Peptides against a protein of PDB entry 4DOW. Designs and how they scored, part 66

Target 1, 157 residues: chain A of PDB entry 4DOW
Amino acid sequence: TFSWVGRPLPNRKQFQQMYREICMKINDGSEIHIKVGQFVLIQGEDNKKPYVAKLIELFQNGAEVPPKKCARVQWFVRFLEIPVSKRHLLGRSPPAQEIFWYDCSDWDNKINVETIIGPVQVVALAPEEVIPVDQKSEETLFVKLSWNKKDFAPLPP

## One batch from the design tools (peptide; made by RFdiffusion4, then SolubleMPNN)

Design b2_p18_6_s2 (from b2_p18_6, 12 letters changed)
Fold by OpenDDE base, seed 1:
Structure b2_p18_6_s2 (fold): chain B 157 residues (1-157), chain A 18 residues (1-18)
Amino acid sequence: as target 1 above (157 residues)
Amino acid sequence: EKKKDIEELNKKREEALS
């Protein structure tokens, strides 16, 4: 269950109410608060790792009936989501914790908040910085490069 | 429905990244 936290932000869009924070209530009754600017895991296909995204906007879309709680996100992609024919462009075998900033505008960046699994930590690193690889499960993801469907490039500023 | 949203999301993602 998802519910808005706080009052709507000022917005000129007639059928959209903007919010800063949303509350996710899980089955055991505990609550997780997620804010704009944080990173989240989004449910993928069965037997697939969850998707990673940065929350850009949280809004209720009143143009839909019934109104839907939505988010606008910046997508990241995992290495295995890159086409096989283009993976060689990276020039290395990335660790499992590395993700890539998706740098294209050809993809819908709106999601329903119900697809959010929970928050995740994403750390930006310079290309020369070493990604910490430990034996523990995935807790922190790291991003060094962007992917624009043609090549890998340094992260946008 | 959540299930429908997930299916649509996955479909669009695969199409975009292919």
Scores: peptide ipSAE 0.637, ipTM 0.948, DockQ to the pose 0.827
Fold by OpenDDE base, seed 5:
Structure b2_p18_6_s2 (fold): chain B 157 residues (1-157), chain A 18 residues (1-18)
Amino acid sequence: as target 1 above (157 residues)
Amino acid sequence: EKKKDIEELNKKREEALS
């Protein structure tokens, strides 16, 4: 169950009410609060790892019936989501903890908040920085490069 | 509802990344 936290933010978008924070209530009754700017895991297929995204906006879409709680996100991609024929462009075998900033606007960046599994930590690193090896790769993810479907590129400093 | 949203999300993602 998801519910808005706080009052709607001022905005001029028709049929939209924007929020800063949303509350996710899980089965055990505990609550997780997620804010704009945080990173989240989004449910993928059963045989796929969760997707990773940064929350850009939280909004209720009043144009839908019934209104839906939505988010605009910046997508990340995992290495194994990149086509096999293009993986060689990285020039190395990345650790499982590495993700890539998706540098394209070719598909919808709106999601239903119900697809959110929970928060995740994403840390930006310079290319020369070493990714620490942790016992659980899903605990902290690291991003060094962007992927634009054609090539990898360093993130701006 | 959630199931359909997930399916649609996965479909769009696969189409974009392929």
Scores: peptide ipSAE 0.638, ipTM 0.948, DockQ to the pose 0.841
Fold by OpenDDE base, seed 4:
Structure b2_p18_6_s2 (fold): chain B 157 residues (1-157), chain A 18 residues (1-18)
Amino acid sequence: as target 1 above (157 residues)
Amino acid sequence: EKKKDIEELNKKREEALS
């Protein structure tokens, strides 16, 4: 179950109410608050790892009936989601904790918040920085590069 | 509803990344 936290932000969009924070209530009754700018895991296919995204906007879409709680996100991709024929462009074998900033506008960036599994920690690193791969840090994901379906590049500003 | 949204999300993702 998801519910908005706080009052809507000032907005001129006719069919949208924007928010800064949303509350996710999980099975044991506990609550997790997620804010714009944080990173989340989104449910993927069976037997596949969850997708990773950064929350850009939280909004209620009043154009839908009934209104839906939505988010706009910046997508990340995992190495194994990149076509096999292109993986060699990285020039190295990345650790499982590495993800890539998806640098394309060819994909819908709106999601239903109900697809969110929970928050996740994502740390941006310079290309030369070492990714810690010990078991104690396996919950943290790291991003060094972007992927634009053609090549890998330094992270955008 | 959630199931349909997940299916649609997965479909669009596969189309974009393939």
Scores: peptide ipSAE 0.636, ipTM 0.948, DockQ to the pose 0.830
Fold by OpenDDE base, seed 2:
Structure b2_p18_6_s2 (fold): chain B 157 residues (1-157), chain A 18 residues (1-18)
Amino acid sequence: as target 1 above (157 residues)
Amino acid sequence: EKKKDIEELNKKREEALS
């Protein structure tokens, strides 16, 4: 279950109340707080790895009945989500921990917060920096490049 | 409802990335 933390932020968007933080209650009764700006794992298909996104906005959409708790996100893509015919454009075999900033606006960036699995650590690296693949950083993801459906490029500022 | 949202999300993602 998900609940808002704190008071809604001031905004002028009709039917929307914005927040900076949500609380995710897990089956064991523990709670995880997630804030705007953090990275999350989002549930994919049963036999697929979860999706990765950065939270840009948290809002309740009052235009829906009942109101829905939503998030706007910046998507990342995993290497295996890149079409096979274009993977060679990377010029290297990336480690499993590498993800790519999705640099397109052709796709809905709104999600239901209920699709969030939990937080994840994402670290931005310069091209020359090595992605560590060890036991301690096994759950950390790394981003060095963007993907715009045509080519890989340096990360946006 | 969560299941429906996940299905919709997956569908849109597949369409966008394919």
Scores: peptide ipSAE 0.636, ipTM 0.948, DockQ to the pose 0.808

Design b2_p18_6_s3 (from b2_p18_6, 8 letters changed)
Fold by OpenDDE base, seed 4:
Structure b2_p18_6_s3 (fold): chain B 157 residues (1-157), chain A 18 residues (1-18)
Amino acid sequence: as target 1 above (157 residues)
Amino acid sequence: SIEEDIKKLNEERKKALS
C-alpha cells in the first residue's frame, strides 16, 4: 500500500498533483518513506534481478480513472542487460554490484509506484575508484559510467 | 492493473536495450 506524505507541491499541471514523499506500507505493517532523489528497486520479470532507478518526480495522475500514483525515474541498467556484442566496450568484467546510468531518451520514464519493491543504496564512484566487495557492501550498488547504447562514458560531476 | 503495468514495462525495457 502506498500513500502520499504531506501536501501537494505547487505546480501548474492541470491533472497532476506533485509530492515530495511517499509512504510504502510493507507486509509486517511497518512503513518506509521514500523521497524524490532516492533510489529504488522496481519489479522485473521472474528469475531476473529487479530494476534500479532514481526517483525524479512523484505525482498523482488525475487523468486516469481512478487516479494513479506515479513516478518519473532515471533508469539504470545492469551489465547483463547490455547486448552481448557490445559488452566488450567496457574493457573489464564488472562486479555484480555495478550498474550503469542509462543515457538515452528513447524509453518512457514513468512508472506505477506500486511496482516499487523498496529503497536501495546507490553510490557514485570515479572510474578509478575500486568497488568494495565485502558482506557489508553486498546490498549497495555502485555506478561509475553511463551507457548510451553505443559506448560507456564517465559520469559528469 | 499492476500486472499489466509490469508486463508493459518489461517489454518496453527489452525493446529499448536491444
Scores: peptide ipSAE 0.656, ipTM 0.952, DockQ to the pose 0.824
Fold by OpenDDE base, seed 2:
Structure b2_p18_6_s3 (fold): chain B 157 residues (1-157), chain A 18 residues (1-18)
Amino acid sequence: as target 1 above (157 residues)
Amino acid sequence: SIEEDIKKLNEERKKALS
């Protein structure tokens, strides 16, 4: 269950009400607050690892009946989601904790907040920095590069 | 429904990344 936190932000969109924060109530009754700018795990296919995204906008879509709680996101992709024929372009075998900034606009970045599993920590690293793969950092994901369906590139600013 | 949204998301993602 998701509910808005705080008052709506000013905007000019007729059917959209924007928010800074949303509350996620989990099964045990506890609550997790998620804000714009944080990273989240999003439900993917069955038996597959969840998708990773950065929240860039939280809004209620009043054009739908009933109104839908939505988010706009910056997508990340996992290495195994990249076509086999292009994985060699990375030039290395990435650790499981590495994800890539998806640098394309050919795909809808709107999601239903109900697809959010929970928050996740994502750390941006320089190319020369080592991705720590240990028990203490097990839940942390790391990003060094972007993927634009053609090649890998340094992270955008 | 949420199930429909998930299905759509998965399909669009696969198509975009292929």
Scores: peptide ipSAE 0.657, ipTM 0.952, DockQ to the pose 0.842
Fold by OpenDDE base, seed 1:
Structure b2_p18_6_s3 (fold): chain B 157 residues (1-157), chain A 18 residues (1-18)
Amino acid sequence: as target 1 above (157 residues)
Amino acid sequence: SIEEDIKKLNEERKKALS
């Protein structure tokens, strides 16, 4: 169950109410608060690793009946989601904890908040920095590069 | 439904990244 936290933010978009925070209630009764700017795991295909995204906007879409709680996100992609024919462009075998900033606008970045599994920690690193693989960082994902379907590049500004 | 949304998301993602 998801519910808005706080008052809606001012906006000029018809049929939309924007928020900065949402509450996710877990089955055991515990609650997790997620804010704009945080990173989340999103449910993927069966037997696949969850998707990773940064929350850009939280909004209720009143144009739908009933109103739908939505998020606009910045997508990340995992190495194995990149076509086999292009993986060599990375020039290395990335660790499991590495994800890539998806630098394209060719696919919808709107999601149903109900697809969110929970928060996740994502840390940006310089290309020369080593990704820690110790147990302490097991839950942390790391991003060094963007992927624009043509090549890998340093993270966008 | 949420199931439909997930299905659509997966399909669009796969298409975009292919």
Scores: peptide ipSAE 0.657, ipTM 0.952, DockQ to the pose 0.804
Fold by OpenDDE base, seed 3:
Structure b2_p18_6_s3 (fold): chain B 157 residues (1-157), chain A 18 residues (1-18)
Amino acid sequence: as target 1 above (157 residues)
Amino acid sequence: SIEEDIKKLNEERKKALS
């Protein structure tokens, strides 16, 4: 289950209450707090790796019946989600831990918070930095580049 | 439903990234 943490943030959007933090209550009864700006895993296709996103906004959409707890996210994409014909543009074979900042606005960035599996660590690296691939780092994802459906580009500082 | 939301998300994602 999901519940808001704290008071709504000031905003000017009708029917929306914005929040900074949400609480996930997991099966064992423990609670995980996730804040705007953190990275999350989102339920993907069955039996496949979850999607990765950065939380940009947390809001309750009162325009829906019933009201829905939602998030605006910045999507990341995995290398294998990039069309085969364009993968060569990377010029290298990325490690499994590498993800790419999706730099397009052609796709809805609103999700139901109930699709969130949990938090995940995403580390931004400079191109020259080596992605650690040891056992201890398998849970951490790394991003060096953006993908805009046409080409890869360095992340801004 | 959550299932419908997930389905929609998957479909839209695949379409966008294709």
Scores: peptide ipSAE 0.657, ipTM 0.952, DockQ to the pose 0.805

Design b2_p18_6_s4 (from b2_p18_6, 10 letters changed)
Fold by OpenDDE base, seed 1:
Structure b2_p18_6_s4 (fold): chain B 157 residues (1-157), chain A 18 residues (1-18)
Amino acid sequence: as target 1 above (157 residues)
Amino acid sequence: SIKEDIEELNKKREEALS
């Protein structure tokens, strides 16, 4: 169950109410608060790792009946989601904790908040920095590069 | 439904990343 936290933010978008925070109630009764700017795991295909995204906007879409709680996100991609023919462009075998900033606008960045599994920690690193693989960082994902379907590049400004 | 939304997301993602 998801519910808005706080008052709606001012906006000029018709049929939309924007928020900065949402509450996710877990089956055991515990609650997790997620804010704009945080990173989340999103349910993917069966037997596949969840997707990773940064929350850009939280909004209720009143144009739908009933109104739908939505999020606009910045997508990340995992190495195994990149076509086999292009993986060599990375020039290395990335660790499992590495993800890539998707630098394209060719598909929808709107999601149903109910597809969110939970928050996740994402840390940006310089290309020369080593990704820690110890147990302490097992739950942390790291991003060094962007992927624009053509090549890998340093993270966008 | 949520199931349909997930399926649609998966489909669009696969198409975009292919």
Scores: peptide ipSAE 0.632, ipTM 0.946, DockQ to the pose 0.831
Fold by OpenDDE base, seed 5:
Structure b2_p18_6_s4 (fold): chain B 157 residues (1-157), chain A 18 residues (1-18)
Amino acid sequence: as target 1 above (157 residues)
Amino acid sequence: SIKEDIEELNKKREEALS
């Protein structure tokens, strides 16, 4: 279950209440707090790795019946989500922990918060920095480049 | 429903990334 934490933030949108933080209650009764700006794993297809995103906004959409707890996100993509015909553009075989900043605005970036599995750590690195590869754990993900469906590019400042 | 939202997300993602 998900519940809002704190008071709603001021905004101009008629049917939306914005928040800074949301609480995710786990089956064992424990609680995880997730804030705007943090990275999360989002439930994907069966037998596939979860999607990765950065939380940009948390809001309740009052225009829906019943009202829905939503998030606006910045998407990341995994290497294996890149079309096979374009993977060669990277010029290297990335480690499993590398993800790419999705640099396109042609895709809906709203999600139901209930699709969030939990938080994840994402670290931005310069292209020359080495991604630490640990066979014991792949909990931390790393991003060096963006993907705009045509080519890879350095991350925006 | 959450199930429908996930399915819709998957569909849109595949269309966008293909």
Scores: peptide ipSAE 0.633, ipTM 0.946, DockQ to the pose 0.786
Fold by OpenDDE base, seed 4:
Structure b2_p18_6_s4 (fold): chain B 157 residues (1-157), chain A 18 residues (1-18)
Amino acid sequence: as target 1 above (157 residues)
Amino acid sequence: SIKEDIEELNKKREEALS
């Protein structure tokens, strides 16, 4: 169950109410608050790892009946989602914790908030920094590079 | 439905990343 936290933010969109924070109620009855700017896991296909995204906007879409709780996101991609023929462009074998900033505008960035599994920690690193691989960091994802379907590039500051 | 939204997301993602 998802519910808005706080009052809607000022905006000029006719059929949209924007919010800063949403509350996710999980099975045990506890609540997790997720804010714009945080990273989330999104449900994918069976037998596949969940998708990773950064929340850019939270809004209720009043154009739908009933109104739908939505989010606009910045997508990340996992190495195994990159075509086999292009993986060599990375020049190394990345650890499982590495994800890549998807640098394309050819894909819808709106999701239903109900597809969110929960929050996740994503840490940006410089290309020369080593990704720590230990039990304490297993749940943390790391991003060094962007992927634009043609090549990998360092993240802008 | 949520199920339909997930299926649509998966389809669009595969098309975009292929």
Scores: peptide ipSAE 0.632, ipTM 0.946, DockQ to the pose 0.848
Fold by OpenDDE base, seed 2:
Structure b2_p18_6_s4 (fold): chain B 157 residues (1-157), chain A 18 residues (1-18)
Amino acid sequence: as target 1 above (157 residues)
Amino acid sequence: SIKEDIEELNKKREEALS
C-alpha cells in the first residue's frame, strides 16, 4: 500500500499532482518513506532480479479512473540485461553488484508505484575505483558507466 | 491492474534493450 506524504508540489500539469515523498506500507505493518532522488527496486520478470531505477518524479495521474500513483524514473540496467553479443564491449567481467546508467530516451520512464519493491542503495564510482564485493556491502549496487545500446561510456554528470 | 502494469513494463523493457 502506497500513500502520499506531505502536500502536493506546485505544478502546471492539469491532471497531475506532484509530490516529494511517498509512504510504502509493507506486510508487517511498518512503513518506509521514499523520496524523489532515491533509488528503488522495481518488480521485474518472474524468477528474475528486480529492475533498478532512480526516482526523478512522483505524481498522481488524475486523468485515470481511479487516479494512479506514478513515478518517473531514470533506468539502470544490469549486465545480464545487455545483449550477449554486446557484452564484450565492456572489456571486463563485472561483479554482480554493478549496474549501468541507461542513456536512452527510447521508451517510457513512467511506472506505477505499486511495482516498487523497496529502496536500494546505489553508489556512483569513478572508473578507477574498486567495487567492494563483500558481505557488508552485499545490498549496495554500484554504477561506473552508462549504456546507450551501442557502447559503454563514462557516467553522465 | 498491477499485474498488467508489470507485464507491460517487462514487454517494453525487453523491446527497448534488445
Scores: peptide ipSAE 0.633, ipTM 0.946, DockQ to the pose 0.845

Design b2_p18_7_s1 (from b2_p18_7, 9 letters changed)
Fold by OpenDDE base, seed 4:
Structure b2_p18_7_s1 (fold): chain B 157 residues (1-157), chain A 18 residues (1-18)
Amino acid sequence: as target 1 above (157 residues)
Amino acid sequence: TIEEAQKEMEKIQEKVNS
C-alpha cells in the first residue's frame, strides 16, 4: 500500500499533483518513507533482477481513471544488463556493486509506484575512488560512469 | 519492525548483486 506524505506541491500541471514523499506499507505492517531524490529498487521483468532508479518526481496522474500514483525516474543499469558485445568498452572488469547512469531516452522513465520494492543506497564516486567490495558494503551500489548504449562516459554533473 | 524492513532490503540488494 502506497500513500502520499504531506501536502501537494504547487504546480501548474493540470492533471498532476506533485509530492515530495510517499509512504509504502510493507508486509510486516511497517512503513517506509521514500523521498524525491532517493534511490529505489524497481520490480524486474520476468526473471530479471530488480532495476535501480533515482526518483525524480512523485506525482498523482489525474489523467488516468482512476488516478494513479506515479514516479518519474532516472534509470541505472548494471554491467550485466549491457550487451555482451559492448562490455569490453569499459576496459575493466567491474565489481558487481557497480552500476551505470543510463544516458538514453529510449526507456520509459515513468513508473507506477507499486513497482517500487524499496530504497537502496547508491553512492557516486570519482573515477579514482575505489569501490569497496566487502560484506559491509554489499548493500551499497556505486556509480562512476554513464552508459548511452554506445560508450561509457563520465557521470553527468 | 524497521530493522526487519532493512533486512529485507539487504536481501534484495544481495539478489541484485548476485
Scores: peptide ipSAE 0.026, ipTM 0.611, DockQ to the pose 0.033; fails the geometry check
Fold by OpenDDE base, seed 5:
Structure b2_p18_7_s1 (fold): chain B 157 residues (1-157), chain A 18 residues (1-18)
Amino acid sequence: as target 1 above (157 residues)
Amino acid sequence: TIEEAQKEMEKIQEKVNS
């Protein structure tokens, strides 16, 4: 179950009410609050690992009947999601914790909030910075580069 | 509890990283 937290933000979009925060209630009754700017795991297709995304916007789509709770996201991709034929372009074998900024517009960046599994920690690093490999760091994903389906590039500012 | 929920999220992340 998902519910909005707080009052709608001022916006000019006729059919959209924007919010800063949403509450996700899980089966045991616990509540997880997720805010714009946080990173989340999105439910994947059958037998696929969850997608990683940054929440850019939370909004209720009033043009849809019934209104839907939605989010706009910036997608990230895991190394294993990149086609096998292009993985060599990275020039190295990345740690399991490394993800890449998806620099393409071919994916729909609008999702239903009900597809959100939960929050995840993502840290941006400079290319020369080393990704920690200790157990504590295994709970964190790291991003250094972008992927545009053609090549890897430095992470945009 | 919230702590338990966080632990579950960590488990999910571990599955993603493995």
Scores: peptide ipSAE 0.027, ipTM 0.615, DockQ to the pose 0.033
Fold by OpenDDE base, seed 1:
Structure b2_p18_7_s1 (fold): chain B 157 residues (1-157), chain A 18 residues (1-18)
Amino acid sequence: as target 1 above (157 residues)
Amino acid sequence: TIEEAQKEMEKIQEKVNS
């Protein structure tokens, strides 16, 4: 289950109440708090790896009946999600921990918070920096580049 | 490893009350 933490933030958007934090209750009774600006794993399709996203907004959509707890996200893409015909453009074989900033607007960036699996750590690196592959970093994902469905580019500022 | 990471993600997914 998901519940809002704190009071709604002031906004001008009709039918929306914005929040900075949400609480996710897990099966063992413990709670995980997730804030705007953090990175999360989102449920994928059957037998697919979870999607990775950065939370941009948390809001309740009052235009829906009943109101829905939603999030607006910045998507990241895994290398294996990139079409096979385009993968050569990277010029290297990335480690499994590498993800790419999705620089396109064709994906719906609105999600139901119920699709959030949990938080994940994402670290931005310069192109020349080496992605660590030790056990200590297995829980961390790394981003160096963006992907715009045409080519790879340096990470947006 | 990739397999270990996937297993961890699945474990987290199973724990969430949704």
Scores: peptide ipSAE 0.034, ipTM 0.615, DockQ to the pose 0.060
Fold by OpenDDE base, seed 3:
Structure b2_p18_7_s1 (fold): chain B 157 residues (1-157), chain A 18 residues (1-18)
Amino acid sequence: as target 1 above (157 residues)
Amino acid sequence: TIEEAQKEMEKIQEKVNS
């Protein structure tokens, strides 16, 4: 179950109420609050690892009937989501914890909040920084580069 | 904790993927 937290933010978009925070009620009755700017796991296809995204906007889409709770996201991609023919461009075998900033507009960046599995930690690193692979960082994802379907590049500012 | 919740959610997802 998802519910908005706080008052709608002022915006100029017709039929959209913007929010800063959403509350997820988990099966055990506990609540998790997720804010704009945080990273989340998004439900993928069956037998696929969840997608990783940064929340850019949280909004209720009043243009839909019934209104839907939605989010706009910045996508990240896992190495295995990159076409096999392009993976060599990285020049190294990344650890499983590495993800890449998806620098393309071909993916729909609007999602239903119901597809959110939960929050995830994403840490941006400089190229020279080593990705920790210890047990303490097992659930943390790391990003060093962007991917634009053509090549890898330094992270956007 | 949030970390505990994350672990649980990941485990659930892994089960679904199995």
Scores: peptide ipSAE 0.032, ipTM 0.600, DockQ to the pose 0.041

Design b2_p18_7_s2 (from b2_p18_7, 9 letters changed)
Fold by OpenDDE base, seed 2:
Structure b2_p18_7_s2 (fold): chain B 157 residues (1-157), chain A 18 residues (1-18)
Amino acid sequence: as target 1 above (157 residues)
Amino acid sequence: TVDEAAEAMAKIQKEVSA
């Protein structure tokens, strides 16, 4: 189950109540708390790896009946999600830990919170910084560049 | 590995109560 943590944030959107934090209840009784600004894994399609996203907004969508718990996200894309014909534009073979800021508006950035698998650590690096591959960082994803369906570019500020 | 981490998280997803 998913439940809101804390009181709704002030906003004037008629059918939206905004929140700072959500709680995921796991069957064993444990809880995972996720806040706006954190990175999460999102359920992919069948036989697809999870998507990576940054939580921008948590809100209850009152326009739906019944109301739905939703999130607005900033998408990231994995290298293997980039079309084969354009991967050469990177000019290097990225490590599996590297993801890219998706700089396009063609993807729906609204999700149901039920698609959230859990939190993931994402670290932004400068282009010249080396991505560590030791065991301590194997569960960490790294972002250095953006992808806008046409080319790679420096990470937006 | 990243894939192993993803799989671990996917396991958590299956255990999330509705």
Scores: peptide ipSAE 0.032, ipTM 0.689, DockQ to the pose 0.065; fails the geometry check
Fold by OpenDDE base, seed 1:
Structure b2_p18_7_s2 (fold): chain B 157 residues (1-157), chain A 18 residues (1-18)
Amino acid sequence: as target 1 above (157 residues)
Amino acid sequence: TVDEAAEAMAKIQKEVSA
């Protein structure tokens, strides 16, 4: 179950109510609050590994019948999601914890909040910084670069 | 490794009641 937290934010979108925070109720009855700007795991397709995304907007889409709770996201990709023929462009073998900022507009960045599995920690690093692979960082993902389907590039601001 | 990352994500994964 997903429920809005707080009051709607002012916006000019005719059929949308925007929010800062959403509450996710899980099976044991506990609740997890997720805010705009945080990172989440999104349910994969066909039993695939979950996707990683940053929440940009949380909104109720009043244009839908009935209205739907939605999010607009910035996608990230894992190295193994990049075509085999392009992986050599990275010039190194990345750790499994590394993800890449997806710098393309060809993916739909609107999701239903019901596809959110839960929050995840993502840390941005400079290229010269080393990704830790210890137990303390086991549940943390790291991003250094963007991927635009053609090449890798420095992270956008 | 990939398996370790997958396991870490599995620990975070929660079933949503609704």
Scores: peptide ipSAE 0.033, ipTM 0.679, DockQ to the pose 0.059; fails the geometry check
Fold by OpenDDE base, seed 4:
Structure b2_p18_7_s2 (fold): chain B 157 residues (1-157), chain A 18 residues (1-18)
Amino acid sequence: as target 1 above (157 residues)
Amino acid sequence: TVDEAAEAMAKIQKEVSA
């Protein structure tokens, strides 16, 4: 079960109520709170690894019947999601923990909150910084570059 | 590992109430 936390934010959109935080209730009674600006794992397609995304907006879409709890996200891609023919453009073999900022508009960035698996830690690094591969960082994802379906580039500001 | 973390989170997803 997903429920909004706090009051809706002031906005000018007629059929949308925006929020800063959402609560995921787990069957054992525990709760996980997720806020705008945090990173999340999104349920993948059949037997595929979860997608990684940053939450940009949390909103209830009142134009739908019944109203749906939704999110707008910034997508990230895993190296293995990049076409084999383009992977050489990176010029190196990335560690499994590296993801890339998806700099394209061809993917729908609106999701149902029910597809959110949970929060995940993502750390932005400068290109020259080394990705730590110790026990403490094994569950952390790292991003250095963007991918725009043509080439890799430094992260946008 | 990241994959292990993903699997753990997938298990959490199954436990989320409707």
Scores: peptide ipSAE 0.031, ipTM 0.687, DockQ to the pose 0.065; fails the geometry check
Fold by OpenDDE base, seed 5:
Structure b2_p18_7_s2 (fold): chain B 157 residues (1-157), chain A 18 residues (1-18)
Amino acid sequence: as target 1 above (157 residues)
Amino acid sequence: TVDEAAEAMAKIQKEVSA
């Protein structure tokens, strides 16, 4: 179950009520609050592994009937989501914790919030920074580069 | 792999209720 936290933000977007925060109620009854700007795991299609995304907007889409709780996201891509034929462009074998900023517009960046599995920690690193492998970092994903379906590049600003 | 890491994280996350 998802519910909005706080009052809708003032905006001029037709049919959309924007919010800063959403509450996820988990099966055990506990609640997780997720805010715009945070990172989440999104349910994969079919049997695919979860996607990683940054929440850019949280909004209720009144253009849909019934209104849907939605989010706009910035996608990240897992290395194994990159076509096999292009993985060599990275020039290295990425650590298990590395993901990539998806710098393409071909992916629909609108999701239903119900596809959110939960929050995940994502840390941006400079290319020269080493990804930590200690126990404290096991639950953290790291991003150094973007992927635009053609090549890897430094992270966008 | 990244997939393994993501999966591990997913396992930590509880299923969202209705």
Scores: peptide ipSAE 0.053, ipTM 0.707, DockQ to the pose 0.068; fails the geometry check

